# Peptides against a protein of PDB entry 7UQJ: the designs that were tried, part 22

Target 1, 160 residues: chain A of PDB entry 7UQJ
Amino acid sequence: PELYQNFNITPPRGVLFHGPPGTGKTLMARALAASCSSDERKITFFMRKGADILSKWVGEAERQLRLLFEEAKKHQPSIIFFDEIDGLAPVRSSKQEQIHASIVSTLLALMDGMDNRGQVIVIGATNRPDAVDPALRRPGRFDREFYFPLPDVKARFKIL

## One batch from the design tools (peptide; made by RFdiffusion4, then SolubleMPNN)

Design b1_p9_5_s1 (from b1_p9_5, 7 letters changed)
Fold by OpenDDE base, seed 2:
Structure b1_p9_5_s1 (fold): chain B 160 residues (1-160), chain C 160 residues (1-160), chain D 160 residues (1-160), chain A 9 residues (1-9)
Amino acid sequence: as target 1 above (160 residues)
Amino acid sequence: as target 1 above (160 residues)
Amino acid sequence: as target 1 above (160 residues)
Amino acid sequence: MVIPEVEYR
C-alpha cells in the first residue's frame, strides 16, 4: 500500500511474481515485508503455499482463505504471500475443476472485497504464470506482474 | 528512506543483514534498492566489500568512507551496502587494533553524522554478526538486524 | 544431473558462474539444487569457499578436496559449489605458485576423474573469471560458463 | 540468482 501510495499508484490488490524457480520471488516478498516493517509499523507477513492450501486444507480451504484475509486485515499493514499460487489457483479449465473452482472463486471474492484503502498486499508467486487463472490477473486483483528473469536466458539454455 | 517516510518511521541509519553465506543478503539489498527505485525516484545503490576497503584502501580507507557517504548523500535516496562488514569493522577487541579502530571510528562518526532526514540507508551484510563491533549495532547505527536463515528445506517453511 | 538428463545434455562436469558480486551466483546454485530436489531425489548441496580451502586447510587442502568429491559421489545426485573459486584455483602463473599449484592440480584431477555418468555437478562461482586457471575452463571441467550480469540499472526500472 | 527483472507491466 504505502509503497504504492508514494508512487501515486492505486495500490494493486495483488502482485504476481513470476519467473523460473529460484529467482528470488519469495526472497523479494520477504524483503518487501522487512523493508516496510519498522519498529513503529510492523508489516505482518503471512505466507501460504498454494499446494499446501489444497492438500492440507481439503474441504476447509475456502474457510482458511477467509480467515487468512481477515487476519491480514486485522494486522494491517500486511502482506499475504502465496507461494506457488498456480497450485492454489490453477486455470479453471484444468480438469481438477470443482474443488479448485471453489477456491479460486473464494480468492477472487476476497481480492474483490479488499478495500483499496486497506493496507493488505497480496503477492502471488509462480513459476508458471500461464497456469494461474486469468481471472486473478485482472485489474483490482493481481494486476501487477513482476517477472523474475533468469540471468541470461541464453546462459540457462547452456545450464539446462 | 521513502518506505520509512511513508510509515512515519525514523529510517534506521543502518540495517544489519546477517546469516549464513549464500542466503541472499546482497540480493536482498539490491532488491530493496530496486523496489524503492521508481522512474521518478531512483535509489542509488553503492556497494563496497569490507575486506576490499581494508586491503585496497590501506591508508585511505577513512577518506574513501567519507567520500562514499558524501556521494550517497549527493545521490539520495541511496543505499550504501557493505558486504562482509565484519571484514571492515571487526570487533575492536581483535588484536589488529589500530588501523581497524580508525576505520570503525570513522564509520561510527559517519553513521552518527547522518541526519535522520537524509534518505541514506546503510546496509551491512555479514555471516558473523558477533564479529561486527558492537558499537555499530547501537541505536542510530545498525539498529535493525535481519537474519537470513539458510533455506533449510524445513526451516524455509518455518521462516516463511 | 536430472536437469541435464531432461535436456539430453551431457552434464557438464563443471559450470562456472561468473559476474559481479551480489548477482546471486550462490543463490542460483542453491536454487538449482532446490529445483532438482524432489521428494524422491534430494540433491545434496556441498558448499565450500575457495579462500577457506586455502586458509583453513593449509597442508590438507588436497585431502579435503578428495574427501569432498568422495562425499559428493556418495550422496549423488549432488552439487559441489565452490564460492570464490578464484581463491582456490588462481591462475598458475600467479607468484604464489607451489601450494596453489598442488590444489589446482588436485581439483583438475578430481574433475577429470568424474565419470560423466556420475550425478555430481561442480559449480564454481567467481567475480573474476580471468583469475581462474584456464586449465579449469577446458572441456570436461568448467566447460560451461554463465554470466551473472548486474541487474542493468535500466532493467531494474522495468523490474519495478 | 536472477535479480528479477521485475517487468512492471
Scores: peptide ipSAE 0.000, ipTM 0.279, DockQ to the pose 0.063; fails the geometry check
Fold by OpenDDE base, seed 5:
Structure b1_p9_5_s1 (fold): chain B 160 residues (1-160), chain C 160 residues (1-160), chain D 160 residues (1-160), chain A 9 residues (1-9)
Amino acid sequence: as target 1 above (160 residues)
Amino acid sequence: as target 1 above (160 residues)
Amino acid sequence: as target 1 above (160 residues)
Amino acid sequence: MVIPEVEYR
């Protein structure tokens, strides 16, 4: 929020961080949360893992997502960080595909239902952007994407 | 390797990175791999996830670990990075506990079998250091530990 | 600080991170700040942009630099991160060159005036190391340099 | 000196 205010940029509703594993996506999300809060203005950071949404919230995932967005709105300015958002992607079973489709549909509706005036930012992190449902990548959802490349091996850290 | 050589520090056989999720453990491991390689001396970085060792390598996990360490030795200087190494911890089922015990036993043997002259460093990352088998944290294995704290709230980023 | 203490390395007064845009220089600086703090020992992270030093602090840049270093010393262990430190480099105008020369001279004096026993680390990040004043790259200042390459295609991440 | 209080709830 403050970072976006300071840069006079409209905070996107959703930002997708994509790139190989361990390129600092989760760290950047935390660092952004950190950089946007002050002693006067605390940012609430909510973290969820895509795999946990499917496994820990069996039958309640949709409800827990709703509660998460409601709590984020109550504690605005806030960041919701979905780590491994591609973990919402169906493991190739028809039953898991239906459960996934319901969860993704709920997430879509929650992102669409966020008022642009709310200081709630959603960050999704994935190692597989093509495994993220294209509906999540449309305008008004994860409509901004940031690629996190592997730090190249050729970094001569000459600690002289 | 080169970072440790440049600091005149004996490269530990194993380094444990522990701390809350998204504190940059995987990024630091990659950055260390990057910093230790040059145009003249490439470091080979091997990445494995603890959950993948249990799930993708069912019945071959021990063999795949042996192959990983052999390949790391062939491509030295090298880093083996085990992300979510606490994911080797048994999900509380007797069958998974036996498989886990065998995998951990194999990893212990492979770490003990590393020649100290070999330029192979093993980095384990975990969010739950207490869920890592204490046998992995003994001298000659993951004998150095680095805590990755949450970027504390109280880190006064005064962007004045 | 703690990372350097744990490695038994004397914390450099200044570290230069250089490399192409988007190679993770700023991310690494934040990750180092995070990794060096604990629940028991918080690191204070100060961030400044080179362009902001010239533009926002017109006529007070030298004073604001002094205040920054004093505050960093009060809150030690601390990290001062100068992002885009090459943005202190004069845009080729005689008036900006004089202002830049004064600011750089102040930064040089502040880095020279840091007691080596103080747990204050200065990190500079640049995309253009040749645009950084050579005086900043001398021993006792930014005396250690880390190159952040573009992720070269030839990094054989054999994810086998 | 903006202390990000990231409350993880």
Scores: peptide ipSAE 0.005, ipTM 0.393, DockQ to the pose 0.082; fails the geometry check
Fold by OpenDDE base, seed 1:
Structure b1_p9_5_s1 (fold): chain B 160 residues (1-160), chain C 160 residues (1-160), chain D 160 residues (1-160), chain A 9 residues (1-9)
Amino acid sequence: as target 1 above (160 residues)
Amino acid sequence: as target 1 above (160 residues)
Amino acid sequence: as target 1 above (160 residues)
Amino acid sequence: MVIPEVEYR
């Protein structure tokens, strides 16, 4: 939170956390939510899994995404965390690809429709950034990306 | 691993990490592996998902578990991390239950067969500790449990 | 970063991450640094260990702290992460206490001297918040604190 | 303590 104010950076609508499994992506999203909650200002943290959006809400996934964004807007300030967002990637069946494409298009529209003044942040986590639709990675969507490396101790401070 | 040696604690054969999704269970397992790796002593980290053991190795899951434990033994000191170990829980079909029961029984036998003097630690992570076979939670198996709470970051932001 | 802008929170000059070893304090600091870097705006991440400041720079620790803050100011936006900041706490020897007191006083002066408009954030991590000089925890310094709980090992040791 | 190398993209 405070780092963006100090740096005069326009907050992204969406942040993509990517990296190998168990690099703390979900923990970080939760910790960010918790780090912004004060006694006076509780941040609401919504969590969804990409695979659950497809499997649990067969035929209603779009409506459930809309409801999620509406609920996040009602409970501002809020974080929407999509875990395993690559789970929205096309499955090999043509019928599933159509369903996935529709859900992704709905998510794109919801992210594009977020007011920049809104207190809703979207965090997507994936182990497979290349399996995330490139359209989600465009400006105004998941426009910031964070790599969660394996805790490999090669502290090569690439101090750029 | 090395932390247990340094503290003169008999390393558990198995440790169960349980808690809500995204509480850092997998991260902790990786961080433990990495924290125990020195320049002189690299710890090998093996990761498997419970669901992948069932789905990818249809009919060979037992053999793949045996190979995993043998490989971990060859590459001591090592950690075997089972993510979503509740994914080895019986599915509702009787045929799947038999397959799951056989895989679980193989895992039990492999854990029981680990020499206490071996430098192989098994970490199981689950979001559903009640969905893990109680037999896995007995002494000599996953005999230690760690709850990963939600980061209830009672971030007392003393925002002064 | 962004959450603070969205929440209209004045960014702290310093943030104290405290909690038991391995609770992800250092990981969080790095991820915060990452979370503020865009393609257009790279954040420079400086890391120092409290114990290293004392041990590696015997007699020059104050100068090295000054240089660090100057370098962070030159490379804005930046994060200075002090890992194990309790390592600057007085050791039981009177001579070491004097050295520690001087280093802590220098750090206090450097934090007090930071322009609120500067894009330098200081993050201190400690496993021993009570070993951190209370003067560092005052407004304008490490004025925000984040507890990284252990995964509350309410180890229900169901030791069967 | 393994400090993950966070690469900024």
Scores: peptide ipSAE 0.000, ipTM 0.381, DockQ to the pose 0.082; fails the geometry check

Design b1_p9_5_s1 (from b1_p9_5, 7 letters changed)
Fold by OpenDDE base, seed 4:
Structure b1_p9_5_s1 (fold): chain B 160 residues (1-160), chain C 160 residues (1-160), chain D 160 residues (1-160), chain A 9 residues (1-9)
Amino acid sequence: as target 1 above (160 residues)
Amino acid sequence: as target 1 above (160 residues)
Amino acid sequence: as target 1 above (160 residues)
Amino acid sequence: MVIPEVEYR
């Protein structure tokens, strides 16, 4: 939250955290949610795992996404965090995967339909940015990308 | 590694990190790996995701686990981190899931077969400790458990 | 970075990460730096260790701080991360520690001298917020504080 | 960043 204001950067609707596993993407998202919550201004943090939305809500994934965004909007300021977003919105590789295409399309529409005045931020975390549908990485969606490098071994030595 | 030696504490063969999603379990495991690495003593960090071992290595998951433990032993001191270990070693609920039972049995055997003199630590992370096979939580396996609480909303407010 | 803009929060000049050792403060700072970097907008991350500035640059610590802030300003948007900032800016306990007092005074002046329009964020990390000079914790300096709770000390003693 | 208090259970 703080740095986008600092840089007079239009708050992205979506932020993509990408980098190798265990680089702290999920923790960062939580920390951001925490860091945006004050005693006066509680940020509601919605967390979903991409693969879980697909697997748990077979045939209802689109509806669950809509409900998630509606609930996030209702409880704004809010953060929607998609962990492993590559599992929710894989690259549209095959014509036969209508379900994945529909879910991605729903997510695209939900991100596009967010009023820019809405205090809802979407954070996607992935270990595989290239596995995320490029349509989600366009301006007005996940238009900010943040690489979480492996802490260099040298940098790690200093953390202990 | 260093602290267990410092405290004359028998290094656990396995440590279970459990707590709600995005509580920093994976990050902690990496930080520990980093922390135990010195310029003179690089700890090799092996990371696997429980569900990935099952899904990517259909029919070879047991072999991949064996190879992982062998490689970790070869590159000791080492940490084997299983993210989402509940995906690898689910509770043995049904007799019909022989595959899951075999993988869990292999993991049990590998943990039991670790020579206590080996500088290999296994860290499992889960959001659902109750979904982890209780056999893995016994002494000599994941005999240490660490709860990662949700940052209290109040603690979150302090981080903003 | 992002969330301060989103919430119309005046960007802090400084953010203090505090909490017990190995709570991921340094990792968070790096993740923030990474999270603020886009392909189009690379944030330059300057990392210094408080004690290292004192020990490595005896008699030049003030100059090194000035150079650091100048370089950060030159490469804005940038983050200056002070790990173990309590080592750089200890509480002014004794009249005889003129050197520490000078370094702290230099840091104060550098933080105060940052043009609020400058896209330079200072992050300090400490395990001992009470060991950080209260003058640094005033508005316009480290005016945001973020508590990184321990993983329970008991939990750490068991992992190490 | 709330680093969750890890309670050892």
Scores: peptide ipSAE 0.000, ipTM 0.330, DockQ to the pose 0.120; fails the geometry check

Design b1_p9_5_s2 (from b1_p9_5, 7 letters changed)
Fold by OpenDDE base, seed 5:
Structure b1_p9_5_s2 (fold): chain B 160 residues (1-160), chain C 160 residues (1-160), chain D 160 residues (1-160), chain A 9 residues (1-9)
Amino acid sequence: as target 1 above (160 residues)
Amino acid sequence: as target 1 above (160 residues)
Amino acid sequence: as target 1 above (160 residues)
Amino acid sequence: MVEVETEYL
């Protein structure tokens, strides 16, 4: 919120951080949460891993997503960070389709139900943007994308 | 190599980066790889995820580890980065013990077989240092540990 | 501090991160701040943008720099991060010379006045290292430089 | 002072 207010940027509903693993997506999300908080305005940072939501909460994943968004709304200004979001919302492929489709549909509904007036930002991080369901990348959801390139191996840190 | 050479630090055989998720462990490993590379001396960075070695290479995980260390030795100076190393070498708990024990034994043997004269550094990253087999944390293996805290909630980014 | 202590490295007074935009300079500074914090030893991270110090604080920029260094000393261990430091301390060129010269002189004096025994690290980030006043790059100031290259297309991350 | 309260619910 404050970062976006200070930049006169309408905070996106959702931001997709994509790029190779270890490009600092999660760190940037935490750093953004940090930079947007003040002594007067604490930002609540909620972190979930896509694979953990599927594996830890078999049958409760939808409820856990709803609780996460409700808690984020109660503790606004807040950031919800989904690490490995491709693990939560894979592109619709055949064998695990139904359970994944239900979780994706719940996440879509939760993102659509966030009024733009709320101080809740959702950040998704993925190493595989093309493995994220295109429905999540539509306007009003993860409508802004930031590519995190590999830091170049040619970085000559000349410690003089 | 160059970072450690420039600091007159004997490069550890292995460095364990541990701390909560999204504290920049993978980013730091890549940045170290970058900082140690020059236009004249490229560092080869090998990245593996512990869970991926177990899941993608069922029965071949040991061979893939051996190939990884051989390729790293051929392409020295090199860094091998194991993300989520607790997924590759969990503390020996009962149910999947034998396959994990074999993979752990192979990783231990590969780390012990690295001559200190080699320009190969191994970096392990974990969110759960206590879930990493203590045998990996012994001298001559992951003998240096770096804690990556959560960027403290109390880190006063007073953007005045 | 802890990173430098753990490496047995005397913390530099100042570190210059330079390289093309989007190479992770700001991210690395935040990651270092995070990695140097612990549950027992919180690091205070102060962030300023060079252009913001000039534009927001016309006539107060020197005082704001002094306050920043005083607050950093009070909250040690601390990191002061100057993003776009070339905007704060451009190489002395003719037209805006006097105001910039005064701000540069204040920053130089503040960096010179930091006793090496203090747990205050200054990180400057720039896309244009040659646009930073050479006086800042002298021993006892930004005496260590880290180049952040564009991710070279030739970095063979052979993810086998 | 940026307090990022990370609630792991």
Scores: peptide ipSAE 0.009, ipTM 0.348, DockQ to the pose 0.066; fails the geometry check
Fold by OpenDDE base, seed 1:
Structure b1_p9_5_s2 (fold): chain B 160 residues (1-160), chain C 160 residues (1-160), chain D 160 residues (1-160), chain A 9 residues (1-9)
Amino acid sequence: as target 1 above (160 residues)
Amino acid sequence: as target 1 above (160 residues)
Amino acid sequence: as target 1 above (160 residues)
Amino acid sequence: MVEVETEYL
């Protein structure tokens, strides 16, 4: 409850942090986790990189994602942070498109399977929001987008 | 009230974050905004870049600044963050000096026009504090300066 | 009390932030300080760089460290942040090894001399955790280590 | 607020 309140996120919503490199998306995710941590309430922060999900876990990526979400559930309240979530995008091979589709499908199912009473928030960070699969950006998934502009870009952040 | 208390700022004061590139000025401004956000109190964070104020809004920069301050007032408590505020500095042309003078004059007037009961804080960030117009650094404007040293530089930060 | 509770640190423990360059160790230390700052409780954040302790204070480094800890005690609750604490490592000269040993010995004594009732936390950041003197990593000193992976590295952070 | 007292220690 409280974690989702603190993030003003109606469960089971994910948050997409997007913006150019060096805009502090990863740092903001960590700072938010720390900011929502109190003496009474420790937040567990899990981090994965999109490119590592594809490359390091070839053939086991789906299982590792399931285990990640199980561990996050076990250690509620928690944040799952996917850095470079656009790194789940297929490289220019048909074989990579299939792997991408399977991994993304698993991630979707895991996000859709988050209980409304759970205290697991998913944050995705990307430099290429347009390279993030549109299915991940639907309601109940990464349905909140926070643009981390270059210092150059007009944004209003409602820091909730 | 509370935002100014949280920042230990007597209204209508601005805060200048200055220091070398990569010292996390932008991130600190955002992290402070997040840290001052509670479940009951959402802080609205507005961001602009000094260079964009000059280049993207040629002929409308003053109007866009007014609209920014109006939006910030409408969505109190709020932070207006000007990244690279030294980017308001004129380029080596007399025409750009006039544009600079007009934009800076408008920013001064908007800062001076902040109500003491308002919950709008202005944070300026720069890598070149000496390139920030001295008029912006006078009392009632960016009258508090926070040096973000390189990790190399001795600083005491009272994190308020 | 509260600061150590907020960090889940049993006094007089230090925290080592380690990980590759650009992983936001310095920013996290500042964000944690800000996050633990409330309207009622201002945290004083002191920053030093390991390389500066060696190079700028040749012959006075020990005295400057003592003064730093005294100031931190005087302005409790406080954080002493040592960035690039691995910069205390000797360069390839016997004379620098002696200077290193003296400075590290002084830092150890100051950390060991922290009162359990004090509200001074010491955070060390490094890109080279293995270059940090093992004596600094013993219980009662930097006895908690937080790995700041590259966005690439699988980590579970218990943000306490 | 991060009151940076730049005490040049």
Scores: peptide ipSAE 0.000, ipTM 0.195, DockQ to the pose 0.109; fails the geometry check
Fold by OpenDDE base, seed 2:
Structure b1_p9_5_s2 (fold): chain B 160 residues (1-160), chain C 160 residues (1-160), chain D 160 residues (1-160), chain A 9 residues (1-9)
Amino acid sequence: as target 1 above (160 residues)
Amino acid sequence: as target 1 above (160 residues)
Amino acid sequence: as target 1 above (160 residues)
Amino acid sequence: MVEVETEYL
């Protein structure tokens, strides 16, 4: 029995950072990117806000996601950080089916299509992990979750 | 007086990650391993669960620890991550003295025997730092502790 | 419109780590330094305690700060970690104006004078972010903040 | 501290 799990740190295809507003999700993603970038290995950090993809690219969001993933692949090693990913891939509600379903389906296809050899890490950040489509939280996608807890407001009161 | 503490990041021989279940101890250890691994420098990540060392290797746990440390040394730079280290090295209670005391003594000897030049970092994770043998928490062993706080359950309730 | 924010991970000139005592601020800074150091790229980690700069170098604190930043620049890539930075750069109170104002002004000038190309990251840690001079928390200085939450004491009680 | 809960599903 292979005693050693060589966790080849297959960088998770997707990591979900979830927790309250202001818990440092974006800053952790940047710190990880910084820590992984050396002079020889510049990690390219791509940041997108989920709601901005919907609002700026109404009817072209799928194309913009494809371009984002192609550019990330071109500049690998890279990190794609989706801030407020719940705004990009909300849970499929019955009334907003077509547009959200298409974007989610495109993101799923892009995450599934990433060769495990690709040095592209996807980080999604949300304040509402339950508002993210469960299909994104499946193995091979955002299969690792990081909770970012709030400060205990009472603990803040004990330090004041 | 030497103005500059060149903290040669002598990677602490041992780091204790402690905090509640689900606080991301294992994932932080993996993220550190990932961030330290570049194309030129693959960090070998060894993961063991403390309780598994006792349960799988009853009567051979000491040998398996030695083999683990030898393999980590062979594949340096490396990280040895002990998940639930309180299961491997519980506080010496009067009734379980011999087996636990031998494993703890072996782990202590292995940590003490690591040359400071060895690029082997040991990370222990526990939910119960007070259940870890105090001898492991001494200088030159798990001499650095990271607390992994829980999310304020009330703060989780304010975001829902 | 440039679709790709190449966040050149311009390492933030300054990052403020704030949170209660024992939340692992110093240890996170060390972990970041360790993760960024490879065999080819040793990150030099400079640690100073804010109160020590005032107490050890009464009347020479400004010179010591300059020397610290010069040495950090000489040994780049580097991290300057100020532990208890509230002790170095307290909020300008009316009665302690000259000495604190001079040190703060020197630190501001050193942070402003860092070329964006400099591989020098400044990390300030405090338990009292509101006790840090607001001028240090401006863009181009400690413009990124990491909150280090306390364990929910109640959550600690649920695990016991 | 960003407490990163890893829920291993």
Scores: peptide ipSAE 0.000, ipTM 0.195, DockQ to the pose 0.111; fails the geometry check

Design b1_p9_5_s2 (from b1_p9_5, 7 letters changed)
Fold by OpenDDE base, seed 4:
Structure b1_p9_5_s2 (fold): chain B 160 residues (1-160), chain C 160 residues (1-160), chain D 160 residues (1-160), chain A 9 residues (1-9)
Amino acid sequence: as target 1 above (160 residues)
Amino acid sequence: as target 1 above (160 residues)
Amino acid sequence: as target 1 above (160 residues)
Amino acid sequence: MVEVETEYL
């Protein structure tokens, strides 16, 4: 917050962690979330799995997203971590197009509607950045991306 | 934790955030720290400024580092965030060689001594990764680095 | 491209991948290049090794860089990947100062001269970001950096 | 709600 206020830089509303499975995105999200909350400044963390929002809240996913963002705003400074965000905001695939499009639209609106003075940060983790709707990857949304490389395939094959 | 246990991968003990000033390293550290604490799992965050450890604790900087790591371990899951870590572990420059070398050596030992089962993550932020002792950037220490690009100068000038 | 045009953000002309050897920088650059080429949008990928440009093209390295950038521009959308870019643009070390300074200056000029409307992205990979000329790491050049952590030494030693 | 207690020591 302060750093972004001091520089008049809109705090990144969203940060996308992407990379192959097992590269530590979820761990890094979990790691970094630990590193933000000082004695003077407790940070509230909200974790959701993208696929869980879709599957558990069929017909209420949008409402659950709104509630999540409201709760995060209420408890700011806060972070919303979406694990497997590609499950929440899939690139338009045919059969469930309307529901996915609606949820994505809601997430977009929520990210766009975050006041830049709000101390709410959204982190998305995905194994498939290409499966994340490009609209989420625009400035003011997931405008920062961090890749988590595989350990070299040769190194990975030696670990199996 | 689980992912790293499952792969026999040591969780990164340290993550280095680097990039030009005002790129949001400190904010991202603050952002990510909020994103780790689930309702079930509170994460404790410890923030120190590298230059402050050197300047405020002349002769006690090593002890303060040890205490910081002990406290972080006591309050695990936890994160230690070093802002301006280049101020703590400068590349060996001539005049203050012994003191800097000692503090760096202590930080190295503390990072090396973190049990891989420990839920303590260290995040270092620097504007000058080149000014961070290369020994800190080895595996088991700051073995992950994340660059924070400048927002494009044109985007930045619109924000000034 | 479009995103950066819409925001008047200069698309990062350059992205620096850095991290220890075998951390998958080259693989990631290749993976990103592959992930960007949709059926509708073929991306042309140009790979050069920094040390090869210096060693194979002694006296022509500047011309080869110019040709590479021209070809990339001709075949846009395109990516220029420099593997081991620290070999192309070493930090000013004394004995070969003039040749290195000239090649670095040419690369700087080429990166600066890329039209912001151009769909050419430059990716540099290095094991030694500190060995990359700081001038290349400025905005409008390699203004984004991604670190590739080693898999923990213990995990790596189990693989050797 | 997960309170991350940040100790600024």
Scores: peptide ipSAE 0.000, ipTM 0.180, DockQ to the pose 0.042; fails the geometry check

